Peptides against a protein of PDB entry 6RGO. Designs and how they scored, part 254

Target 1, 392 residues: chain A of PDB entry 6RGO
Amino acid sequence: MALKLLGFNQDATCFSVISSNKGVTIYNCDPFGKCFELEKSTSNDEELDFLVEMLFSTSLIAVVDKTIGASKRKKLKIVNTKRKATICELTFPHEIMDVIMNRKIICVVLKSDQIFVYDISCMKLLRTIDVRGEKLKSTSKFRNSEAVGDIGVRVSLSTDNNSILCYSSYSKSDKENAPLNDIVVFDALKCIQINVLPAVHQSNIVCIACSPDGMLMATASEKGTIIRVFKTIDTENDEPILVNEFRRGSRPSRISEMKFNHDNTLLACVGESDTIHIFALPVTTTEADANEDDTLQQSSHSLSSSINGLQYISKGLANRFGKIIVSKIPTQSQQRHVAYIKIPENAKYRIGFPKDTTNTIHICGEDGNYLVYSIPRNEVGPCTLVKSNTFD

## One batch from the design tools (peptide; made by RFdiffusion4, then SolubleMPNN)

Design b2_p21_3_s3 (from b2_p21_3, 12 letters changed)
Fold by OpenDDE base, seed 5:
Structure b2_p21_3_s3 (fold): chain B 392 residues (1-392), chain A 21 residues (1-21)
Amino acid sequence: as target 1 above (392 residues)
Amino acid sequence: SSLEEFKKELEEAREELEKLE
């Protein structure tokens, strides 16, 4: 049977799949089991396509039926899974490309490069973000070519209540083919733009991950060779702070998903390659102002592992070929993965980090495997398989 | 209203979250 993965929820307690026979199925991770099924509304042999975004492990899901006709592709349904009832329906002017949510916010991404930001508590529209802007509306022939592939606005939302929204934006180049290589950081609750990271890659951004707390973001371009991690809010001399630059590989390969773990110590990426890569992030010790004078002498020789926090001051090398403001971290200082998982070739996988176990990763495949791996702490190497389950 | 029913469903879902945390 053909499975299509929809993904994990925000805390990796559940994942959703499309089964060609059953429709949308949601699985609980622990204890492993089917917790919800949305049956096919139609007996048609049409290939099922859905967007499903879960509100953590709650009875609420956002659903878009992308299978049947242009009208359904523009409809967002909020469904109570316990009642199997649609409790809200929203209709958009354009096809829905993505839906993301947390406890406060729903963001709906349209094929028109618009982001609709809703307060979930009342389904009130807070903001419509037009990523193309007013000036580009006159010259943007709708990319009506079905063949202009998966290049659209990418979004990621913090899973916390701060509701930091990161989205890809078009560079200010007067070219009709401006790349989606800028990032905007947006407070989704206050509806304020916090930061703009210009030209974070040379090509279109195809994957974004926001950290759970919204303090970090990871970006990957269509090349998928380099992952960059930035601070979202903080700036140094009005320039974006590049925290890390990771090398996934030397060969181009699309990254489909990235996730931070709960404590921002790990970043995982998955895509078209046979390998899930896990990278270590430096622990940003917030220097809490330990102003308190408490003199206790205890001589604990805690080995100061001098993780030289290389303050990569991104000196914006204004190279002659356009303002690529991202200081190229020398290829020699590009960090590699600390851990990896091998997956079947051409298998689509999704990844999630559980909240309670910062060194555990959940993965699921369109091959019907749900796998739990332990991430090594002390060595660079393969993850250890801890638990495996199958689904249909 | 449909909005009050929706708000009730959301509050029930929030109470489900708080029981899982």
Scores: peptide ipSAE 0.096, ipTM 0.763, DockQ to the pose 0.855
Fold by OpenDDE base, seed 2:
Structure b2_p21_3_s3 (fold): chain B 392 residues (1-392), chain A 21 residues (1-21)
Amino acid sequence: as target 1 above (392 residues)
Amino acid sequence: SSLEEFKKELEEAREELEKLE
């Protein structure tokens, strides 16, 4: 059977899949099992395509039927999984490309490069962000919408109540084909732009991850060779703070998903490569916990000693023309993965971090494998398989 | 109203969240 992965929920307690024969299925991770099934509404042999966004492990899901010919690609349905009923339906002017949510906000990304921000509590529209309209105000030329089908606005939302929305925007370049290589940080609750990170990559951004707390973001371009991690809100001298540059690999390979763990100590990435890469982030010691016992300091020192060579070269080369070129961390100071998982080259995988175990990662594949791995703490190496399940 | 029904369904989902935290 052809499986298509939709992904994990916000806390990696559930994942969703499309089965060509059954429709949408939601699995619980622990105990492992089917929680919900949305039957195929059409008898047609058409390849099923859906967006499904879960509200954590609740009975509430957002669903978009993207199946070709279904005429539903502009409709967002809010479904109660216990009642198997649509409780809300919204129709958009354009095809829905993505849906993300947390406890407060639903964001709907359209093919028009518009982001509709809703208060989930009443489905009230708070804001329409027009990423193209912002570009058009800054650049005189319309990009014809016929740009190659896979490059659109990317979004990520913090899973907390602060509801920090990170999205890709068009650079202010006079080129008709200005890349989607800026990041905007947006308070989705207050509907205020907090920060703008210009030209974070040389090419279009194809993947963004926001940390659960909204304090960090990770970005990857079409090349997928370098991942950059930035602070979302904090700036230094009105310049964006680059926290890390990670090297995934030397060969170009698309990154499809990135995730932070719940304590912002790890960043995982997956894509078209045979390898899930896990990177360690520097632990920001908040000054507050400096009062507890001297005994825990010894274990943190060993990792910090290798990090001490990363001078925060926050030297934004403000080139004379107001283009903040995020200073490339010298290729020699680019961190590699600390851990990895080997996956089948032809199987798409999705990743999630559970809340309770910061050194555990959940993965699922279009090969029908749900796998739980332990991440090594003190060594660079492969993750250890802890649990495996299969699904159909 | 359909909005009141939606709000009730969402409140049930919030109570589900609070039991999982």
Scores: peptide ipSAE 0.371, ipTM 0.896, DockQ to the pose 0.782
Fold by OpenDDE base, seed 1:
Structure b2_p21_3_s3 (fold): chain B 392 residues (1-392), chain A 21 residues (1-21)
Amino acid sequence: as target 1 above (392 residues)
Amino acid sequence: SSLEEFKKELEEAREELEKLE
């Protein structure tokens, strides 16, 4: 059967899939098994398309049926999975592109580049964010939004109660063709813009990940060759703080998903490539533990030439992006291990990090594989398969 | 009201979440 992946929930305890014959199926990760099925509303042999966002492992899901009719694509249903009942239905002026949730907030992204922010506890609209802003009111050339099907506003929400929302925004360049290469950091509870990171890539941002605590954000462009990690809230001299820059590869390849683990020590990415990459983040030692003079002897072990990717391009990029103070990324940058998982070519995969095991990653594929991998510590290499299950 | 029922269902889901933490 054709499977389409919807992804993991916030803590990787469940994942959702579309089965062409059944509709939406939610699987529990441990113990592995079906926990919910949403029957297809249509008897027709039409390609099923849904958005599903879970509130962790609870009975609450947000569902958008995108299968047929422009009217259905504008409806968000809140469903109790235990009762199989629609609790709430919201209708939007435009097609829903994305839905993200935590314990406090639901964000709904529309094809109009609007973000609707709701207080989950009462479904009260807190804010409508118009990412196009006031400047596009004057130019009657509505870009035919039809032709650029893959370029839209990207969002990520912290899984904590602070509810830090990161979203892509249009650069303030007077060009009719401004890229979505700015990031806005927004307090979704207070409805306040906290920070703006201008021109974080040269091309449109296609993937964003917020850390669980909302303190870090990862970004990737359409090229998918470089991943940048920034602080979300903290600034240095009113300038954005670049914490990490990772190279996924030399060849362009779209990144579809990125996630931090729960302790902000790892960043995983997946996309159109045959490889899931897992990058080590430097532990920001708070100033207190700086006293252990652990003379890590420079063991000159020649890390063999097979790790083509991690050249820190230190010098050259400083001049073309404005004064992004590339803070002296300590020489420790060279010691970052990268783990990887090989996946079948052309198989779409999704990733999740479980809360309790910071060195474990959950993955699922449109090939019907649910896989649990152990991530190597302090070394560069392949992840080890720990558990495998199949689904249909 | 539909909103009171919704609030009750959300509180049940929050209580489910608090039992998992």
Scores: peptide ipSAE 0.166, ipTM 0.811, DockQ to the pose 0.858
Fold by OpenDDE base, seed 3:
Structure b2_p21_3_s3 (fold): chain B 392 residues (1-392), chain A 21 residues (1-21)
Amino acid sequence: as target 1 above (392 residues)
Amino acid sequence: SSLEEFKKELEEAREELEKLE
């Protein structure tokens, strides 16, 4: 059967899939099994496409029927999974591209490059973010090109109650073809812009991950060769906003998903490559406990994640307060431990980090495999398979 | 109302979250 992966929930306790014959199925990770099934309403041989965003392990899900011809691509449904009932329906002016939520906020991304931010507790619209801005409304060249690939506004939301929203935005270059290579950091609860990171990549950003606490953000471009990790908040200290730069590989490959673990010690990425990569993040030791002695002589055979400290002098956007924040990339040539998982070629996978086990990763494939891996902490190498299940 | 039903379902879901934490 053709499976399409929708992804894990916020804490990797559940994952969702589309089965061509059954519709949407949600699985529990532990104990492994089906917890919900949304039956296919149409007898048509149309390829099913859905967005499903879970509210953790609760009975609430957000569903968008994206199936071609269904005319429902503009409708968000909130469904109670226990009752199999639609409890709320919202209709948007444009096709829904993405839906992301936490305990407080629902963000709905439209094909119009608009983000609608809702208070989940009452489904009240808090903010409409127009990523194109008012000036670009005159360039009525909607990319009506059905054929212009999967380049749109990308979003990520912190899983905590702080509700930090990171989204890609167009660079302020007067060029008609400005890339989506800026990042905006937004407090979704207060409806305020916290920060703007200009030109974080040379090409469009195609993947964003926010840390669970909203303190870190990871970005990848269309090239998918370099992953950058930023602080979301400007610290009053002259600390660099760019905290990490990782090399996933030398060959261009699209990254489809990135996730931080719950303690911000690991960043995983998955995409079109045969390899899930897991990067170690530096623990931000507060300066106090830097005992000098543990100069671990890293042996020479590590895959040189050459942190080519490209000093991108991001020409500072003069923030309204005139300080040019030159993000000095720390040329920390720190060889970081990288773990990996080999996956079948051409298999799409999704990733999730469980809350309770910071060294464990959950993965699921369109091949019908649900796999749990242990991540080595002190060595560079493959992850160890701990558990496997199959689904259909 | 559909909004009152939604609020009830959301409260039931919050109680489910609190039992998982």
Scores: peptide ipSAE 0.080, ipTM 0.751, DockQ to the pose 0.826

Design b2_p21_3_s4 (from b2_p21_3, 12 letters changed)
Fold by OpenDDE base, seed 1:
Structure b2_p21_3_s4 (fold): chain B 392 residues (1-392), chain A 21 residues (1-21)
Amino acid sequence: as target 1 above (392 residues)
Amino acid sequence: SKLEEFKKLLEEAREELEKLE
C-alpha cells in the first residue's frame, strides 16, 4: 500500500502514518505496535492527505483532513484517541498548512501566511501573526498567492514550557519578490517578538528546527547545502549569534526535516537525498563544573575544533541590499556530518530523537520501515542499526 | 458544556503527561 509519513511526536515515542486504505495510523515506538487508528471519512479511492499533531504520548491529537474539498482543509479537529471522540472543531478562513503543539500552546499555520497561536488549556486565541501584513506595510503589491509552489511560512516550536516559536518571514527588501529568508523568534505565551534574524539564507527558508529548550534554532534554504544554527534569544551587539554552520553536501537537495536531540549536542537532517546527516554541536560548558579537581589525564585527541568566535566584523558595505549574513567560515572549513544513515533512494523518511537516549535516533520510512540507530560519538562514520520493525 | 468536556480531556492528557515523566 502507499504510505505517507506524518512524522514523530515531540519525544519520538510515537509516529503517525497515512495508509491509503485505512486512514491515519499511530504507532508506538516501544513496545512497537499500533496504538491508534483513525478511519478514513470517505469510501472513495482518493489519495488521503492529513495533518496530525500528537501531544507527546497522550490521548490528545490535532487532525486536519486535507483529502477532499477546500472546506475540510480549513477545519482543525481536536480528538481524544481513547474515546475516539472529537472534542473541539475550529474552522479557519484559509487552508491549514501546518499544526504544531507543546504542553502550553497550539500553532496553526494557514496558506495565507497567518499563524494562529492558541492556549491549549482553553483553546483561546492568544495571537494572530500576519507574516504578509508585516511586509505589506513596506510593499504595496499583493503577491497573487496562486503561482508560488512549495514556498510558505515555516514554523518550529520548542517542546518545553517556554514555548519559543521560530517562523520564516519576508525580508524587508523593496523587491516585489522578497524571499522568506528572515526568521522571527516569538514568545508564544507572552505573545511578544523576542528577536529577528535578517537574511539568514540567500533564498527562501524551507526548513526550521527549534531546540527542545528553545535556546537554539537550525535553518535550511531551498538549496539545502548549508545548515545554520543560531541562538534564538541571545544577541551580540544587537546582531544574531551564529553558533554553527554545517555543510550537508555540495549538490542542492531539499531538506524536509531537522531535529535537535534533547541535550542540544546533535542535529539531524533528512530530505530528498539518500543520506540522513547527523552533526555535532559544541557542548556549551557552563562554567559551573570547573571546580572538581579530578586529574584525569589529558588524552589530547578531543577534536577541540576551536570554534574561533565568529567575530561579526560589520564591514560598512551598507549597500542597498539588506544585511546578508555572510559566513566568515571559509567554504573548506565548514563542519561536515559526524554520523550518517543511508536510506533508499526516493524513500521519504522522518526522524526523531528519544528523550532517554541522546545517542539514539528513530527513523521511519514510506517503505514501511521503523528503524532505531545508535550514533557514534567518538568517530566519524555510519550509525549502527539497533532495532528494526515493519509497518503497513 | 463542550468547553468543560474539552477542559476535562485536556486535564486527563496533562495527568497522562505527568505519569510519563
Scores: peptide ipSAE 0.302, ipTM 0.875, DockQ to the pose 0.831
Fold by OpenDDE base, seed 4:
Structure b2_p21_3_s4 (fold): chain B 392 residues (1-392), chain A 21 residues (1-21)
Amino acid sequence: as target 1 above (392 residues)
Amino acid sequence: SKLEEFKKLLEEAREELEKLE
């Protein structure tokens, strides 16, 4: 059967899939099994298309049926899975492209490059973010979506209660075809823009990941060769802080998903490549206020993994035109993966990091495989398969 | 009302979430 992966929930305890014959199925990861099924509303052999966002492992899901006609693609249903009942239905002016949530916020991304931010507790609209801005509304003929492919506003939301929203925005270039290569960092609860990272890539950003705590953000462009990690809130001299620059590969390949683990020590990426790459992040020592006193020489052998290359590129080459060009880290100082997983060619995979095991990754494929891997700590190499299950 | 039903079902989901943490 043709499977389409929708992805893992926020803590990788569940994942959702579309089965051509059944509709939407949600699987629990441990114990492995079906926890919810949404039957196909139509008997037609139409290709099923859905968005599903689950609130962790709760009975609350957001569902968009994209299978039938332009009208359904504009409807968000909030469903209780235990009752199999639609609690709330919202209708949008444009097609829904993405839905993300945490304990506080639902964000709905439209094909119009609008982000609708809702308080989940009452489904009150807190903000509409017009990413195109007022000036572009006049000239924005919807780029015939057929010709421009999958280029749209990308979003990621912190899984914590701080609700840091990162989204791609159009560069301030006077060019009619400005790339989506800026990032805006937004407090979704307070509805305040807190940071702007200009021109983080040369081409459109196609993938964004926010860390669970909202303190870090990873970005990838259409080229998918370089991944950049930034601080979201902190700035140095009003300039964005580049924490890491990772090289996924030398050949262009689209990255479809990136995720941080729960302690911000690992970043995983997956896409059109036969390889999931896992990168090590420097441990940000929170300077806990070292009050002076007690001499307990607990030789915590900090795993000083010799990630020597924390070049604070604080010196953004302010090119003469005041554009912060994130200087490419010299190709020799670009960090490579610390671990990898080989996946079947042409199989789409999704990734998730479980909360309780920082060195474990969950993956699932359109090939019907759910796999749990252990990530090596002390060596660069392949991940070890720990658990395997199949689904249909 | 639909809003009261929504609030109730959201509170049920919060109580589920708190039991999982």
Scores: peptide ipSAE 0.283, ipTM 0.866, DockQ to the pose 0.817
Fold by OpenDDE base, seed 3:
Structure b2_p21_3_s4 (fold): chain B 392 residues (1-392), chain A 21 residues (1-21)
Amino acid sequence: as target 1 above (392 residues)
Amino acid sequence: SKLEEFKKLLEEAREELEKLE
């Protein structure tokens, strides 16, 4: 059967799939089993396509029917899984490209490069972000959306209550073909722009991850060779906004998903390659806990000394030429993965980090495998398979 | 109303979440 993966929920307790024969199925990870099924409404041999966003392990899901020929691509349904009932339906002017949520916010991304931000508690529209409207202030030429292929606005939302929204925006370059290579950091609750990171890659951003707490974000371009990690907020200290630069590989390969673990110590990435890569992040010591445990400092110092090669571009030049955030870090200072998982080259996989086990990763494949891996702490190497299940 | 039913079901979902944390 053809399976299409929709992904894990926020805490990796559930994952969703499309089965060509059944429709949408949600699986619980532990104990492993089906927890919800949305039956196919049509007997037609149409290729099923859906967006499904689950509110953690709750009975609340957002569903978009994107099936070819379906007039429903502009409709968001909020469904109770226990009652199998549609509670709310919203209709948008354009096709829905993505839906993301947390306990407070639903964000709906349209093919028009608009982001609709809703208060989940009442489905009240808080903000419409028009990513193109900002571009039109800089560039006189209306690019009709129809001719731009798979490159659209990408979003990520913090899973916490702070509701930090990171999204890709068009560079202010006078070039007619300005790439989606800026990042905007947005407080989705207050509806305030916190930060703008210009030109974080040379090409369009195709993947963004926000940390669970919203303090970090990771970005990858269409090249997928370099992953960059940034602070979302400018600290008062002259600390660089770019905190990490990771090399996934030498060959171009699309990254489809990235995720931080719950304590911001690991970043995983998956995509078109035969390898899930896991990178270690330096622990941001908040100044408060610096007192007692002398013993763990020795191993962290060797990693930090390699990052200090981020040359301080002296304060004086930054004022005349806008914030050059990305100095060319020498290719030699790019950190590699600390752990990896080999996957079949032709199987799409999704990743999730469980809340309670920071060194465990959940993965699922369109091959029908749900796999739990342990991440090695003290060595660079393969992850160890702990549990496996199959689904159809 | 549909909004009151939505709010009730969202609160049911929050109570489900609090029992799992």
Scores: peptide ipSAE 0.283, ipTM 0.864, DockQ to the pose 0.863
Fold by OpenDDE base, seed 2:
Formats: C-alpha cells, sequence, structure tokens
Structure b2_p21_3_s4 (fold): chain B 392 residues (1-392), chain A 21 residues (1-21)
C-alpha cells in the first residue's frame, strides 16, 4: 500500500500517516499501536492527500482534506478523535498549505502566502500575516502568482506557551523573483514582530525549525547543503546572531524536515538523501549557576573543548546598502554531523524527538517502519537502533 | 451552543494534556 507520512506530533508521542485504503491513521509510539483512524470519505481511487496536525497526544486534531478534486482544500476541520466528531470548520479564501499548532495557537498557511494566526482556546483570529503584502509595501513589483514551484512560505512554531512563530519572507530585492530568504520572528500570542533575519540563505528557504522554547531557529535553502542556526530573539548590535552553521553534505539535496531536541542540544535533519543527520549544538551555560562553591570535581568530560575554535565572528559586513550579509562562517569552521541514521534513498522519513529522552530520536518511513534510535554522546558515528515496529 | 460545545471539547483536550505533563 502507498503510505504518505504526515509526521510526528510536537513531543513525538504520536505520528500520523495516510494509507491509500484506510485514510488517515494516527499511531501511538509507546505503547506502539493505532490510536485513531479517519476513514476515507470517498470511494474513488484518487490519491489521498491530507494535512493532520495533532495537539500533542490529546483528542484534538486539525485536518485538511487536500485530495485532488476535493472541494475541501480550503477547509480546516477541528476534530475530536475520541468522539469522531468535527468540532468546528473554518473555510479560507485559498488552499491550505500547512497547519501548525501548540497549546495556545493554530497557524494556517495559505497558498496566497498568508498566515492566519488563531487562539486555539476559542478559534478567534488574532492576526492575518500577508507575506506578499509586506513585500509589496516594501517593493513596487508584484510577484506573478503563477510560479507553480513548490516554493511557498515556510513556518515553524515553538511548542512551548511563548508561541514563537518563525516564517520565511521575501527579500527586499528589486528583482521580480525575489527569493523567500528572509526570516521573520513573530510573537504569535502578542501578534508582534520580534526580529527580522535578512538574506539568511542565497536561495529560497524550504525548511525551518523552531526550538521547543522558541530561542533557536534552524534554516535550510533549496540547496540543502548548509543548515544555519540563529537566535530568534537575541540580537548583537541590532544584527542577527548566527549560532551555528552545519554542513549536511557537498551535494545538493532537499531537506524536508528539521527538529531540535527538547533541551536544544541536538538538531536533526531529514530529506531526499539516504541519511538523517544529527548535529550537536553548543550548550549555552546560563551564567547563573556559576556561583556555587568549589568541591565536586566530577569530571564531566564536556564536549566543550572541541567547540572553542568557533570564535563568534559576528562581523556582519554591513554592506553600504543596509543589507546585513550574515557573515558566512568560514567553510573550514562548518561543523559536520555528530551522528547519523542510514535510511532507504527512495523512502521518505519523518523525525521526532521525545521529551523524556534527549538522546533518543523517533523516525518513521513511508516503507512502514517506525524506528527508535539512540544517539551517541561521546563519539561521531551511527545511531543505534533500540526499537522497531511496522505499520500498514 | 456550538461555541460552548467547542469550548468544552477544547477544555477536555487541555485536561488530557495536563494529565500527560
Amino acid sequence: as target 1 above (392 residues)
Amino acid sequence: SKLEEFKKLLEEAREELEKLE
């Protein structure tokens, strides 16, 4: 059967799949098993396509039927899985491209490059962000909407209650085809723009991940060779702080998903390549606990020693025209993965980090594999398979 | 009302979430 992966929920306790014969199925990770099924509403042999966003492991899901020919691609359904009942339906002016949520917020991304921000507690619209309209206010030229490319606005939302929304925006270039290579950081609760990171890549951004706490953001372009990690809120001299630059590979390959673990120590990426890459992030020691006394020399061999070479060359070359060129970390200082998982080249995989085990990663494939891996702490190498399950 | 039923179902989901944390 053809499976399509919808992905993990926010804490990787559940994942969602589309089965061509059954419709949407949600699996629980532990204990492994089906927890919900949404039956196919149509007897047609049409290729099913859905968006499903789950509110953690709760009975609340957002569903969009994106099946071709379905008049439902503009309709968001909020469903209670226990009651198998639609709670509410929202209809949008354009096709829904993405839906993300946390405990406070639902964001709906439209094909029009609009982001609708809702208070989940009452489904009240808090804000409509018009990413094209923001560009048009800044640039005289309309992008013709007919660029049929898979290049739209990308979004990521913090899983915490701070509800930091990161989204891709169009650069302020006089070119009709300005890339989606800016990032906006937005407080989704207060509806305030916090930060703007200009030209974080040379090409369109195709993948964004926000950290669970909203303090970090990872970005990848269409090339997928370099991943950049930024602070979301903090700035240095009104310039964006580049924390890390990771090299996934030398060959172009699309990154489809990135995720931080719950303590911001790891970043994983997956895409069209045969390899899931896991990168280590520098642990920002909060200066606060430095005051307690001398005695317990327990030799935590902190991986800190090898990271000392990344001097913060925060020398943004402010070019004469106010373009903050994010200082490229010298190619020699680009960090590689610390761990990896080999996956089948032709199988799409999704990734998730469980809350309770910061060195564990959950993955699922369109090949019907759900796999749990342990991530090595002290060595660069393959992850170890801990658990495997199959689904259909 | 439909809104009260919606709020009740959201509250049920919130209570489910609070029991998992």
Scores: peptide ipSAE 0.284, ipTM 0.867, DockQ to the pose 0.763

